# Ledger of designs, part 75: peptides against a protein of PDB entry 5LHZ

Target 1, 78 residues: chain A of PDB entry 5LHZ
Amino acid sequence: QLLKSVFVKNVGWATQLTSGAVWVQFNDGSQLVVQAGVSSISYTSPNGQTTRYGENEKLPDYIKQKLQCLSSILLMFS

## One batch from the design tools (peptide; made by RFdiffusion4, then SolubleMPNN)

Design b2_p22_3_s2 (from b2_p22_3, 11 letters changed)
Fold by OpenDDE base, seed 2:
Structure b2_p22_3_s2 (fold): chain B 78 residues (1-78), chain A 22 residues (1-22)
Amino acid sequence: as target 1 above (78 residues)
Amino acid sequence: SSDAELIRQIRKLVAELHAKLS
């Protein structure tokens, strides 16, 4: 269930779910999902491939950039 | 590492948001 959705100019849409997950749909077609209580973050590329990243893994630069963006977006829900 | 810290920060913020819903 969707709880709150916000439009972020030049980024995309960010949605908070009642489950506690945060779902970001970027304008480039990629997606991030972060779930409360789950140790990994889910990234889906524009072609639909999904990869999970944990704390002990090296992050691709494009993932780091999107996560930095997400940290700023989260202020819109707090 | 900086990568680990970034993920930890995101997870913490999401956890805090979820806690506010309960």
Scores: peptide ipSAE 0.715, ipTM 0.924, DockQ to the pose 0.727
Fold by OpenDDE base, seed 5:
Structure b2_p22_3_s2 (fold): chain B 78 residues (1-78), chain A 22 residues (1-22)
Amino acid sequence: as target 1 above (78 residues)
Amino acid sequence: SSDAELIRQIRKLVAELHAKLS
């Protein structure tokens, strides 16, 4: 279930789940999901395509930007 | 790499948040 949701201006919504997952819904329609204990992150593009990224992979710049944003958001939850 | 560090940072933060729920 949903535990905490935060609106981030010009970014979107970030939600923490009781499962430990963090779900970000960006204004452009894309999404990020990070689950506690899972080695990869999930990115869903606005067109619905989902890709998983691990730490041993090269990241597209637009993904890096969203992850930097997510990093800042996660600090807000702290 | 910087990409690896970014993902590790995020994973660490999420793990810490989850740990606080237990």
Scores: peptide ipSAE 0.715, ipTM 0.924, DockQ to the pose 0.743
Fold by OpenDDE base, seed 4:
Structure b2_p22_3_s2 (fold): chain B 78 residues (1-78), chain A 22 residues (1-22)
Amino acid sequence: as target 1 above (78 residues)
Amino acid sequence: SSDAELIRQIRKLVAELHAKLS
């Protein structure tokens, strides 16, 4: 269930779910999902492939950039 | 590592947001 969705200029849409998940749909077609209580984040590439990243993972630069963007979005939600 | 810190920060923020809903 959707709680609220926020349009982020030049980024895409960020949605908070009642489940505690935050879902970001980027303009490039990629997606990030972060769920409360889950140790890893989910990234879905534009081609539909999903990868999970935990704390011990080496992050690709493009993932770091999207995560930095997400952190800024999360601060706006608070 | 910096990567680990970034993941932890995001997880913490999401957890805090969810906690506010309960």
Scores: peptide ipSAE 0.714, ipTM 0.924, DockQ to the pose 0.747
Fold by OpenDDE base, seed 3:
Structure b2_p22_3_s2 (fold): chain B 78 residues (1-78), chain A 22 residues (1-22)
Amino acid sequence: as target 1 above (78 residues)
Amino acid sequence: SSDAELIRQIRKLVAELHAKLS
C-alpha cells in the first residue's frame, strides 16, 4: 500500500510504502526499490531489466548517481 | 569501499524511516 508520494523536480516520483519499501520512478523510465530489512537494492532499467546490487558489487557510475539522488530524497521523507 | 558505504547509507535511512512508522 502507498503511504506517501512526492514529486521531485527533474528526477521523478518517490513513494514510501507501508511495507517499508521506498520506490523511485525516474523520468528516464528507470526505477529503484529499497526495502527495509533487505541487504540489496533493486534497479530496473527503462527496458524492464532488473538487477540487484549489494555491498560487494561494483556499481556502474549511472547507478551511483541515482543512488546519490535517492539519498537526498530519503532525507526529504525523514 | 565507497560503493559499499553508499548502499549502507541508503539502507540505514530506509530502516530509520520504517522505524518511525512503528
Scores: peptide ipSAE 0.714, ipTM 0.924, DockQ to the pose 0.751

Design b2_p22_3_s3 (from b2_p22_3, 9 letters changed)
Fold by OpenDDE base, seed 3:
Structure b2_p22_3_s3 (fold): chain B 78 residues (1-78), chain A 22 residues (1-22)
Amino acid sequence: as target 1 above (78 residues)
Amino acid sequence: SEDRELIQEIRELVKKLHEKLS
């Protein structure tokens, strides 16, 4: 269930779900999903390939950038 | 680890957001 969906200028859409997940759909076609209680984050590339990243692995720079963007968005939701 | 800290920050923010609205 959708709880709140916000348009973010020059980024895309950010949606909070009742499940505790936050879903970001970026303008470049990629997506991030972070869910409360789940240790890994989910990244989907524009071609639809999904990769999960745990807290103990090295992140690609482009993933770090998107996570930093997500951090800013989450602060806006607060 | 910088990467570990970033992921943990995100997870904590999501957790707090969920707790606030549930």
Scores: peptide ipSAE 0.579, ipTM 0.890, DockQ to the pose 0.793
Fold by OpenDDE base, seed 5:
Structure b2_p22_3_s3 (fold): chain B 78 residues (1-78), chain A 22 residues (1-22)
Amino acid sequence: as target 1 above (78 residues)
Amino acid sequence: SEDRELIQEIRELVKKLHEKLS
């Protein structure tokens, strides 16, 4: 279930779920999902390919950029 | 590493956000 969806200018939409997940839909068509209690994050590219990243993995720069963006969004939710 | 810290930061923020709802 959706709790709250926030439109972020020049970024996309960020949605908080009752499950504890945060789902970001970026304007470029990519998506990030971070779930409370789950160690990995999920990234879906614009072409629909989904990859999970753990905390010990080297992140592609474009993923790091989106995570940094998400960090800012999450601070706004708080 | 910076990547590890970034993921941990995100996870912690999401965790805290969820805890406020429970």
Scores: peptide ipSAE 0.576, ipTM 0.889, DockQ to the pose 0.768
Fold by OpenDDE base, seed 2:
Structure b2_p22_3_s3 (fold): chain B 78 residues (1-78), chain A 22 residues (1-22)
Amino acid sequence: as target 1 above (78 residues)
Amino acid sequence: SEDRELIQEIRELVKKLHEKLS
């Protein structure tokens, strides 16, 4: 279930789920999903390809940028 | 590493957010 959705100017939409997941839909068509209790994050590119990244993996720069953005967004929910 | 720290930061924020729901 959707708990809260927030529009973020020049970024997209961020949604908090009752499951503990946070879902971000970026304006470029990409998506990030981070779920409580799950060690990896999920990234979906604009073409629909989904990749999971763990904390011990090397991250592409564009993923780092989106995660930095997500950090700021998460502070809006709490 | 910086990548590890970034992922851990995100996970911690999401964890704290979820804890507030219960």
Scores: peptide ipSAE 0.576, ipTM 0.888, DockQ to the pose 0.747
Fold by OpenDDE base, seed 4:
Formats: structure tokens, C-alpha cells, sequence
Structure b2_p22_3_s3 (fold): chain B 78 residues (1-78), chain A 22 residues (1-22)
């Protein structure tokens, strides 16, 4: 269930779910989902392919960029 | 690693945010 949605200019929408997950829908059609208590993050590419990344994996640069963006968003939520 | 730190930062922020709700 959706709890709070925030529009972020030039980024997209960030939504906090009642489950504790944060869901970001980027303008390029990609998505990130980070959930409390889950060790991996979920990235969905614009074509709909979903990949999970663990904390010990090497991240593609474009994933890092989106995570950095998410970090900034989360700081605004707090 | 740098990537590990980034993921951990994100997860920690999400965790803290969730804790505020409960």
C-alpha cells in the first residue's frame, strides 16, 4: 500500500510503502525498490528486466548514479 | 568497497525511515 509519494523534479516519483519499502520511478522508465530488512536492492530497467544487487556486488555506474539520487531523496524524507 | 558502502547507506536510511513509522 502506498503511504507517501513525492515528485522529484528531473528525477521522477519516490513512494514510501507501508511495508517499509521505498519505490522510485525514474523518468527514464527505470525503477528502484529498497525494502527494510532485505539485503538486496531491486532495479528494473526501462525494458522491464529486474535485477537484484547485493551489498557485496560491483555496481554498474548507472546504478550507482540512481542510488546516489535515491540517497538524496531519502535524506529529504528524514 | 565503495559500492558496499553506498548500498549500506541506502539500506540504513530506509531502515530508519521505516522505524519512524512503527
Amino acid sequence: as target 1 above (78 residues)
Amino acid sequence: SEDRELIQEIRELVKKLHEKLS
Scores: peptide ipSAE 0.575, ipTM 0.888, DockQ to the pose 0.770

Design b2_p22_3_s4 (from b2_p22_3, 9 letters changed)
Fold by OpenDDE base, seed 1:
Structure b2_p22_3_s4 (fold): chain B 78 residues (1-78), chain A 22 residues (1-22)
Amino acid sequence: as target 1 above (78 residues)
Amino acid sequence: SSDAELIRNIRRLVKELHEKLT
């Protein structure tokens, strides 16, 4: 279930779920999901392909950019 | 590394948000 959905200007929508997950839907059609207690972050590209990233791997630059954006959004929720 | 720090920061923030709900 959705707890809180926030429109983020020039980004898209950020939603906090009752499960503890945070779901960001970007304007370009991509998505990020970060779930409490899960070590990896899920990225879904606009074409629907999903990839998971952990802390011990090199991140593509476009992923880093979206994660930096997510970090800023998370600070807004707190 | 900066990549590791980024992931860890995000995971920490999400964890803290969830803990405020439980």
Scores: peptide ipSAE 0.699, ipTM 0.920, DockQ to the pose 0.738
Fold by OpenDDE base, seed 3:
Structure b2_p22_3_s4 (fold): chain B 78 residues (1-78), chain A 22 residues (1-22)
Amino acid sequence: as target 1 above (78 residues)
Amino acid sequence: SSDAELIRNIRRLVKELHEKLT
């Protein structure tokens, strides 16, 4: 279930689910999903390819930028 | 911060949000 969705100017939409997941839909068509209790983060590119990233992996710069944005959004939800 | 720290920080924040809900 969707708990709340917020519009983030120049970024996209961020949604919190009752399951504990947070879902960000970026304006460029990419998406991030972070689930409570799951060790990896899911990134879906605009072409629909999904990749999971864990803490032991080297992150592409564009992923790091979106994760930094997500961090800021999560603080807003608090 | 390092890549690992970034991932850990995000995971922590999501966990905390969920705990507030439950």
Scores: peptide ipSAE 0.698, ipTM 0.920, DockQ to the pose 0.707
Fold by OpenDDE base, seed 4:
Structure b2_p22_3_s4 (fold): chain B 78 residues (1-78), chain A 22 residues (1-22)
Amino acid sequence: as target 1 above (78 residues)
Amino acid sequence: SSDAELIRNIRRLVKELHEKLT
């Protein structure tokens, strides 16, 4: 279930789920999902392709940017 | 690495948020 949805100016929407997942829907159509207890982060591109990223791999710059944004968003939920 | 730190930070924050709910 959805717990809380927050509009983030120039970014999109961020939603916290009761499952512990955080879901960000970016204005460009991409998405990030981070789940409590899961070691990887899910990124879905605007074209619908999904990639999972773990701690031990090199991140594309555009992914880093979105993750940095997510980090800031998470502080808004706390 | 900085990439690893970024992901670890995010995972930690999400975990902390979830722990507040449970």
Scores: peptide ipSAE 0.699, ipTM 0.920, DockQ to the pose 0.740
Fold by OpenDDE base, seed 2:
Structure b2_p22_3_s4 (fold): chain B 78 residues (1-78), chain A 22 residues (1-22)
Amino acid sequence: as target 1 above (78 residues)
Amino acid sequence: SSDAELIRNIRRLVKELHEKLT
């Protein structure tokens, strides 16, 4: 279930679920999902392709940019 | 690495948010 949805200027929408998941829908059509208790993050590109990334993997620059943005968003929910 | 630190920080923050709900 949806707990909280926040509009972020020039970014998109960020939603916190009661399950502990955080879902970000970026303006470019991409998405990030981070779930409590799950070791990897999920990225979905605008074309719908989904990739999971763990902490020991080399990240593409475009993923790093969105994750930095997500870090700031998460502080908003705190 | 900086990549690892970034993901670890995100996972930590999400975990902390969830713990506040339970």
Scores: peptide ipSAE 0.700, ipTM 0.920, DockQ to the pose 0.727

Design b2_p22_4_s1 (from b2_p22_4, 10 letters changed)
Fold by OpenDDE base, seed 5:
Structure b2_p22_4_s1 (fold): chain B 78 residues (1-78), chain A 22 residues (1-22)
Amino acid sequence: as target 1 above (78 residues)
Amino acid sequence: STLPQSVIDKILSKIQKFLNTK
């Protein structure tokens, strides 16, 4: 279930899920899902391909940028 | 409603782990 969805200017939509996840739908069509209690994160590219990343692997810079953005969004949720 | 702050904190912590990986 969706708990709260907010429009973030120049970013997209950020949604809190009852699963304990935050789901961001970026303006470029990509998506991130980060869930408490799950060791990996999920990134979906604009073409719909989903990749899961573990915390010990080096991320592409564009993913890091999106995660940093998500971090800022989470501070807004607080 | 919204997620508990404890959940948000866990997510924040996780993100930092990912960002700190080189």
Scores: peptide ipSAE 0.766, ipTM 0.939, DockQ to the pose 0.890
Fold by OpenDDE base, seed 3:
Structure b2_p22_4_s1 (fold): chain B 78 residues (1-78), chain A 22 residues (1-22)
Amino acid sequence: as target 1 above (78 residues)
Amino acid sequence: STLPQSVIDKILSKIQKFLNTK
């Protein structure tokens, strides 16, 4: 279930989940889920296709940019 | 209610691992 949701200007919405995950819904329609204790991350493209990435594989630059954005959001939560 | 800071820290650390993979 959902915990705290925060609106981030020019980014979208970021939500903390009871599972220990953070879920970001970007303005472009994409989504990113990062969960503590899980070795992969989940990215959903605007067309609804979901891809899981492992920590040892090279990410596309656009995914890295969204992860960097998420890092900034997490610092706001702190 | 919010996630414990320890969980947030774990997520932050995980993200850095992904970002540093080349």
Scores: peptide ipSAE 0.765, ipTM 0.939, DockQ to the pose 0.886
Fold by OpenDDE base, seed 2:
Structure b2_p22_4_s1 (fold): chain B 78 residues (1-78), chain A 22 residues (1-22)
Amino acid sequence: as target 1 above (78 residues)
Amino acid sequence: STLPQSVIDKILSKIQKFLNTK
């Protein structure tokens, strides 16, 4: 279930889920889901392909950039 | 309603772990 959705200028939409996850829908059509208590993150490319990454796995730089962006968004939720 | 700050903090911490992995 959705708790709250926030429009983030020049980024997209960030949504808090009752599952303890934050779901970001980026303007480029990609998506990122990070959930507390889950050791992996989910990235969906604009074409709809979803990949899960573990915390000990080296991430592509473009995903790191989106995670850094998400960190900034989370500070707004605080 | 919104997520508890403790949950947000956990997500932030998790993200840092991912970003620091080489």
Scores: peptide ipSAE 0.766, ipTM 0.939, DockQ to the pose 0.879
Fold by OpenDDE base, seed 4:
Structure b2_p22_4_s1 (fold): chain B 78 residues (1-78), chain A 22 residues (1-22)
Amino acid sequence: as target 1 above (78 residues)
Amino acid sequence: STLPQSVIDKILSKIQKFLNTK
């Protein structure tokens, strides 16, 4: 279930889920899900393909950029 | 309603771990 959705200028929407996850829907059509208690993150490309990444693997730079964006969002509303 | 700050902090910590992995 959705708890709260916030519109982020020039980014998209960020939504908090009752599962303890944050779901970001970027303006480029990609999506990112980060959930507390789960060791992996989920990235969905604009073409709809989803990839899960573990914390011990090197991420593509574009994923890092989106994670940093999410970090900024969370700090902004903290 | 919103997630507890403790959950947000865990997410933030996780993100930093991912960002620091080489």
Scores: peptide ipSAE 0.765, ipTM 0.939, DockQ to the pose 0.890

Design b2_p22_4_s2 (from b2_p22_4, 9 letters changed)
Fold by OpenDDE base, seed 4:
Structure b2_p22_4_s2 (fold): chain B 78 residues (1-78), chain A 22 residues (1-22)
Amino acid sequence: as target 1 above (78 residues)
Amino acid sequence: STLPQSVIEKILEKIQKFLNTE
C-alpha cells in the first residue's frame, strides 16, 4: 500500500510504502526501491529490466548517484 | 500517514552501506 508520494523537482516522485520501503520513480524512467529490513535494493532501468543488488557488492556509479539522490530526499522526511 | 522516522533512518543507514562498498 502507498502511504505518501512527494514530487521532487528535477528528480521525479518518491513514494513511501506500508512495507517500510521507499520507491523512487526517476524522470529518466528508472526506478529504485529500498526497503528497511531487506539486505538488497531493487533497480529498474528505463527499459524495464529489474536488478537486485546486495549490500556486499559494488554498485555501478550511475546507481550510486541515484542512491545519493534518494538519501537527499530522505533527509527531507526527517 | 507516513513511515516512522525509525524506518527512514534504517533506510538511510542501508544506503550508506551500499555507497561505501567498493
Scores: peptide ipSAE 0.765, ipTM 0.943, DockQ to the pose 0.908
Fold by OpenDDE base, seed 3:
Structure b2_p22_4_s2 (fold): chain B 78 residues (1-78), chain A 22 residues (1-22)
Amino acid sequence: as target 1 above (78 residues)
Amino acid sequence: STLPQSVIEKILEKIQKFLNTE
Protein backbone atom coordinates (compact mmCIF):
# COMPACT_ATOMS: atom_id res chain seq x y z
CA GLN B 1 0.00 0.00 0.00
CA LEU B 2 0.93 3.64 -0.50
CA LEU B 3 1.84 5.78 2.49
CA LYS B 4 2.73 9.08 0.88
CA SER B 5 3.30 10.37 -2.65
CA VAL B 6 5.15 13.56 -3.46
CA PHE B 7 5.54 15.39 -6.74
CA VAL B 8 9.12 16.41 -7.45
CA LYS B 9 9.50 19.15 -10.05
CA ASN B 10 11.50 18.09 -13.11
CA VAL B 11 11.87 14.56 -11.71
CA GLY B 12 8.51 12.84 -11.29
CA TRP B 13 6.71 11.16 -8.39
CA ALA B 14 8.19 9.55 -5.30
CA THR B 15 6.07 7.24 -3.17
CA GLN B 16 6.65 5.58 0.20
CA LEU B 17 5.24 2.06 0.49
CA THR B 18 4.15 0.19 3.61
CA SER B 19 6.62 -2.55 2.61
CA GLY B 20 9.50 -0.25 3.55
CA ALA B 21 10.24 0.70 -0.05
CA VAL B 22 10.46 3.94 -1.96
CA TRP B 23 9.09 3.92 -5.51
CA VAL B 24 10.12 6.63 -7.96
CA GLN B 25 8.35 7.19 -11.27
CA PHE B 26 10.59 9.39 -13.40
CA ASN B 27 9.37 11.74 -16.11
CA ASP B 28 11.23 9.73 -18.75
CA GLY B 29 8.96 6.78 -18.00
CA SER B 30 11.50 4.77 -16.01
CA GLN B 31 10.94 3.53 -12.46
CA LEU B 32 13.13 2.72 -9.48
CA VAL B 33 12.27 0.74 -6.34
CA VAL B 34 14.55 0.57 -3.32
CA GLN B 35 13.38 -1.43 -0.30
CA ALA B 36 14.92 -1.71 3.14
CA GLY B 37 15.97 -5.25 3.98
CA VAL B 38 16.30 -6.32 0.35
CA SER B 39 19.81 -6.68 -1.08
CA SER B 40 18.80 -5.69 -4.62
CA ILE B 41 17.19 -2.72 -6.33
CA SER B 42 14.63 -2.78 -9.13
CA TYR B 43 14.86 -0.64 -12.24
CA THR B 44 12.18 -0.52 -14.93
CA SER B 45 13.11 1.04 -18.25
CA PRO B 46 10.67 3.21 -20.22
CA ASN B 47 9.77 0.21 -22.38
CA GLY B 48 8.62 -1.69 -19.29
CA GLN B 49 11.56 -4.08 -18.91
CA THR B 50 12.45 -4.65 -15.26
CA THR B 51 15.95 -5.53 -14.07
CA ARG B 52 17.13 -6.29 -10.55
CA TYR B 53 20.66 -5.33 -9.55
CA GLY B 54 22.61 -6.78 -6.64
CA GLU B 55 24.71 -4.66 -4.31
CA ASN B 56 27.95 -6.13 -5.68
CA GLU B 57 27.17 -5.21 -9.29
CA LYS B 58 28.51 -2.15 -11.02
CA LEU B 59 25.54 -0.07 -12.12
CA PRO B 60 25.15 1.77 -15.41
CA ASP B 61 25.83 5.47 -15.03
CA TYR B 62 22.26 6.44 -15.91
CA ILE B 63 20.97 4.35 -13.01
CA LYS B 64 23.57 5.78 -10.63
CA GLN B 65 22.32 9.24 -11.56
CA LYS B 66 18.77 8.26 -10.71
CA LEU B 67 19.87 6.79 -7.38
CA GLN B 68 21.69 10.01 -6.57
CA CYS B 69 18.49 11.88 -7.34
CA LEU B 70 16.57 9.52 -5.06
CA SER B 71 19.02 10.22 -2.24
CA SER B 72 18.20 13.90 -2.52
CA ILE B 73 14.49 13.14 -2.40
CA LEU B 74 14.89 10.96 0.69
CA LEU B 75 16.50 13.86 2.51
CA MET B 76 13.23 15.73 2.00
CA PHE B 77 11.38 12.86 3.68
CA SER B 78 13.51 13.14 6.80
CA SER A 1 1.57 8.42 7.56
CA THR A 2 5.20 7.98 6.52
CA LEU A 3 8.00 5.46 6.83
CA PRO A 4 9.99 5.44 10.08
CA GLN A 5 13.21 7.40 10.03
CA SER A 6 15.14 4.17 10.62
CA VAL A 7 13.78 2.76 7.36
CA ILE A 8 14.74 5.90 5.44
CA GLU A 9 18.26 5.66 6.85
CA LYS A 10 18.55 2.02 5.80
CA ILE A 11 17.51 2.94 2.27
CA LEU A 12 20.05 5.77 2.16
CA GLU A 13 22.81 3.42 3.31
CA LYS A 14 21.81 0.88 0.67
CA ILE A 15 21.95 3.49 -2.06
CA GLN A 16 25.45 4.51 -1.01
CA LYS A 17 26.60 0.89 -1.25
CA PHE A 18 25.35 0.71 -4.82
CA LEU A 19 26.87 4.05 -5.77
CA ASN A 20 30.27 3.09 -4.37
CA THR A 21 30.46 -0.32 -6.05
CA GLU A 22 32.95 -0.50 -8.92
Scores: peptide ipSAE 0.764, ipTM 0.943, DockQ to the pose 0.879
Fold by OpenDDE base, seed 1:
Structure b2_p22_4_s2 (fold): chain B 78 residues (1-78), chain A 22 residues (1-22)
Amino acid sequence: as target 1 above (78 residues)
Amino acid sequence: STLPQSVIEKILEKIQKFLNTE
């Protein structure tokens, strides 16, 4: 279930889920899901391909950039 | 309603781990 959805200018939508996850839908059509208690993150490319990454592997720079963006959004939630 | 602050902090901590992994 959705708890709250926030429109973020120049980024897209950020949604908090009852599962303890934050779901970001970026303007470029990509998506990112980060959930507390889960050791991996989920990235969906604009073409719909979903990839899960573990915390011990190096991420592509474009995903790191989106994570940094998400971090900034979460700071606004606090 | 919104996620508890403790959950937000856990997510932030996780993100930092990913960002610091080389």
Scores: peptide ipSAE 0.765, ipTM 0.943, DockQ to the pose 0.889
Fold by OpenDDE base, seed 2:
Structure b2_p22_4_s2 (fold): chain B 78 residues (1-78), chain A 22 residues (1-22)
Amino acid sequence: as target 1 above (78 residues)
Amino acid sequence: STLPQSVIEKILEKIQKFLNTE
């Protein structure tokens, strides 16, 4: 279930879920889901392909950039 | 309603782990 959704200028939408996850829908059509207590993150590309990455994996730079953006968003949730 | 601050902090910490993994 959704707890709170916020529009982030020039980024997209960020939504808090009751599961303890944050779901970001970027303007480029990609999506990230990061959930507390889960060791992996979920990235969905604009074409709808979803990939899960473990915390011990090196991420593609384009995903790291989106995670850095998400960090800034999370600070405003605080 | 919003997620507890502790949950947000854990997500932030997780993100840092991913960003620092090479």
Scores: peptide ipSAE 0.764, ipTM 0.943, DockQ to the pose 0.870

Design b2_p22_4_s3 (from b2_p22_4, 10 letters changed)
Fold by OpenDDE base, seed 4:
Structure b2_p22_4_s3 (fold): chain B 78 residues (1-78), chain A 22 residues (1-22)
Amino acid sequence: as target 1 above (78 residues)
Amino acid sequence: STLPQEVIDKILEKIQKFLNTE
């Protein structure tokens, strides 16, 4: 269930879910889901393949870049 | 790199704050 969505310039859309998770839809068609209290993320590639990464796993550079880009922008607002 | 819980929580916090900004 969706609560609210906000457009993030040069990134895409970020949506708050009723679960407390945040769902990010990037301009390239990829998606990320991040949940509070869970040291893991879910990444969906533009082709629809989903991969879950845990705390002890190495992140591909492109995923790190997406997270960093999003974080950098959001840090400007609080 | 990995995904420390504190990093995930910080990202979420910032996203949620951004989403709730009016």
Scores: peptide ipSAE 0.120, ipTM 0.624, DockQ to the pose 0.074
Fold by OpenDDE base, seed 1:
Structure b2_p22_4_s3 (fold): chain B 78 residues (1-78), chain A 22 residues (1-22)
Amino acid sequence: as target 1 above (78 residues)
Amino acid sequence: STLPQEVIDKILEKIQKFLNTE
């Protein structure tokens, strides 16, 4: 269930879920789910394929780029 | 609107952990 949704300029939408996770829907159709206290993230490509990564797992560059972009933008909300 | 700072901090912390993993 959704708690709050925020429009992020040039990125997409970020939504807080009742689970405590943040669900990011990027403009290109990809998605990320990040859960505080959980050592993993989920990425869904525009074609709907979902991949889960652990904290010690090597991330593909395109995932790192998404995370870096999100991090940079979220800092502006501080 | 904006996300609560507590949530932002946790997300950023987690993101940094993943970005620094090789």
Scores: peptide ipSAE 0.080, ipTM 0.567, DockQ to the pose 0.535
Fold by OpenDDE base, seed 3:
Structure b2_p22_4_s3 (fold): chain B 78 residues (1-78), chain A 22 residues (1-22)
Amino acid sequence: as target 1 above (78 residues)
Amino acid sequence: STLPQEVIDKILEKIQKFLNTE
């Protein structure tokens, strides 16, 4: 279930789920799901393929860049 | 790099704060 969705300029849409997880839909069609207390993230590519990464796995550069970009932009609105 | 819990929690905190204040 969805609680709230907000448009983030030059990023896409960020949605708060009732579970506490955050669902980000990027402009390139990719998606990320992040949840507190869970040392893993879910990435969905533009073609719909989903991969889950845990704390002991190395992140591909393109995913790391998306997370860093999102974090940096959200800091500007703190 | 990998995904330590601290990094995930910090990102989520920032997103939730943004959603609550906008």
Scores: peptide ipSAE 0.119, ipTM 0.627, DockQ to the pose 0.075
Fold by OpenDDE base, seed 2:
Structure b2_p22_4_s3 (fold): chain B 78 residues (1-78), chain A 22 residues (1-22)
Amino acid sequence: as target 1 above (78 residues)
Amino acid sequence: STLPQEVIDKILEKIQKFLNTE
């Protein structure tokens, strides 16, 4: 279930789910889902392909960049 | 209209772990 959605300038939309997860829909069409208590992240490319990364997996640089953006978003929500 | 700080802190912690993973 969706709790609230916030438009973030120059980033996209960030949605808080009732589960506590944050679902970010970036302007480039990609998506990230991050959830406390879950040791993984979900990335969806603009073409809809989804990849799940575990806590100890090496991440491609473009994913790290998205995570940094997400961190900034979460700080805004705090 | 803010997210629960406890949840945010945990997510940020996880993000930092991912960012530091090589």
Scores: peptide ipSAE 0.077, ipTM 0.564, DockQ to the pose 0.783

Design b2_p22_4_s4 (from b2_p22_4, 9 letters changed)
Fold by OpenDDE base, seed 4:
Structure b2_p22_4_s4 (fold): chain B 78 residues (1-78), chain A 22 residues (1-22)
Amino acid sequence: as target 1 above (78 residues)
Amino acid sequence: STLPQSVIDKILAKIQKFLNTE
């Protein structure tokens, strides 16, 4: 269930879920789900394939890039 | 590189803060 959605310029949409997780829908069609207390992130590629990355798992550069872009923008508006 | 839970939680906190601010 959705609680609130916010448009993030040049990124996409960020949505707070009732579960406490944050769901990000990027403009390229990919998605990220981040949950507090969970040492993993869920990435869904534009083709719909979902992969979960753990705390000690190496992240692909494109995922790191998306997280960095999102973090940078959020930091700018914090 | 990896993504420690502390980093995940910080990203989440920033997003939630942003959502709450709007």
Scores: peptide ipSAE 0.135, ipTM 0.647, DockQ to the pose 0.075
Fold by OpenDDE base, seed 3:
Structure b2_p22_4_s4 (fold): chain B 78 residues (1-78), chain A 22 residues (1-22)
Amino acid sequence: as target 1 above (78 residues)
Amino acid sequence: STLPQSVIDKILAKIQKFLNTE
């Protein structure tokens, strides 16, 4: 279930779920899900393919860039 | 290059703070 959604300029939409996870829908059609207490993230590509990355896995550069972009924008507006 | 829990929690905290503030 969804709790609250906010539009983030130049990023997309960020939604907090009742589970405590945050779901980000980027402008390019990709998505990220980050969960509190879970050392993993879920990435969905624009074509709908979903990949889960754990704590010991290397993240592709494009995913690291999305996380950094999101973090920077949220810091700017929070 | 990797995904420590501390980094995830920090990003999550910022997102939640933003959602609650707006």
Scores: peptide ipSAE 0.127, ipTM 0.634, DockQ to the pose 0.075
Fold by OpenDDE base, seed 5:
Structure b2_p22_4_s4 (fold): chain B 78 residues (1-78), chain A 22 residues (1-22)
Amino acid sequence: as target 1 above (78 residues)
Amino acid sequence: STLPQSVIDKILAKIQKFLNTE
């Protein structure tokens, strides 16, 4: 269930879930789900294909770039 | 490369802080 959603300019929407996870919907149609204490992230491509990556798995560069983009923009407002 | 959990936690903390301030 959704708790709160915030628009992030040039990125998309970030939503806090009741589970404690954060759901990010990027402008290109891709999505990320991350949660504290969980050593995995979920990525959904624009075509709807979902992949879950564990802590010991190699993360594709395009996913790292999305995370860094989001991090850098949020840091700008902190 | 892998993404350290500490980095994920920091990103998550920033997102949650951003969400909770508005």
Scores: peptide ipSAE 0.208, ipTM 0.709, DockQ to the pose 0.073; fails the geometry check
Fold by OpenDDE base, seed 2:
Structure b2_p22_4_s4 (fold): chain B 78 residues (1-78), chain A 22 residues (1-22)
Amino acid sequence: as target 1 above (78 residues)
Amino acid sequence: STLPQSVIDKILAKIQKFLNTE
């Protein structure tokens, strides 16, 4: 369930879920879900394929780039 | 590289801070 959604310029939409997770919907149609205390992230590609990456897994570069982009922009606006 | 919990928590904290400061 959704608590709050905010438009993030040049990124997409970021939504706080009641579970404590954050759901990011990027402008390219991809999505990320991050949860506190969970050493994993969920990535959904624009075509709807979802992959979960754990703490000991190597992230694809394109996912790292999205995380870095998001972090940089959030630092700018928060 | 891998995804240490500390990195995930930092990203999450930034997002939540952004959402709460709107």
Scores: peptide ipSAE 0.162, ipTM 0.672, DockQ to the pose 0.075

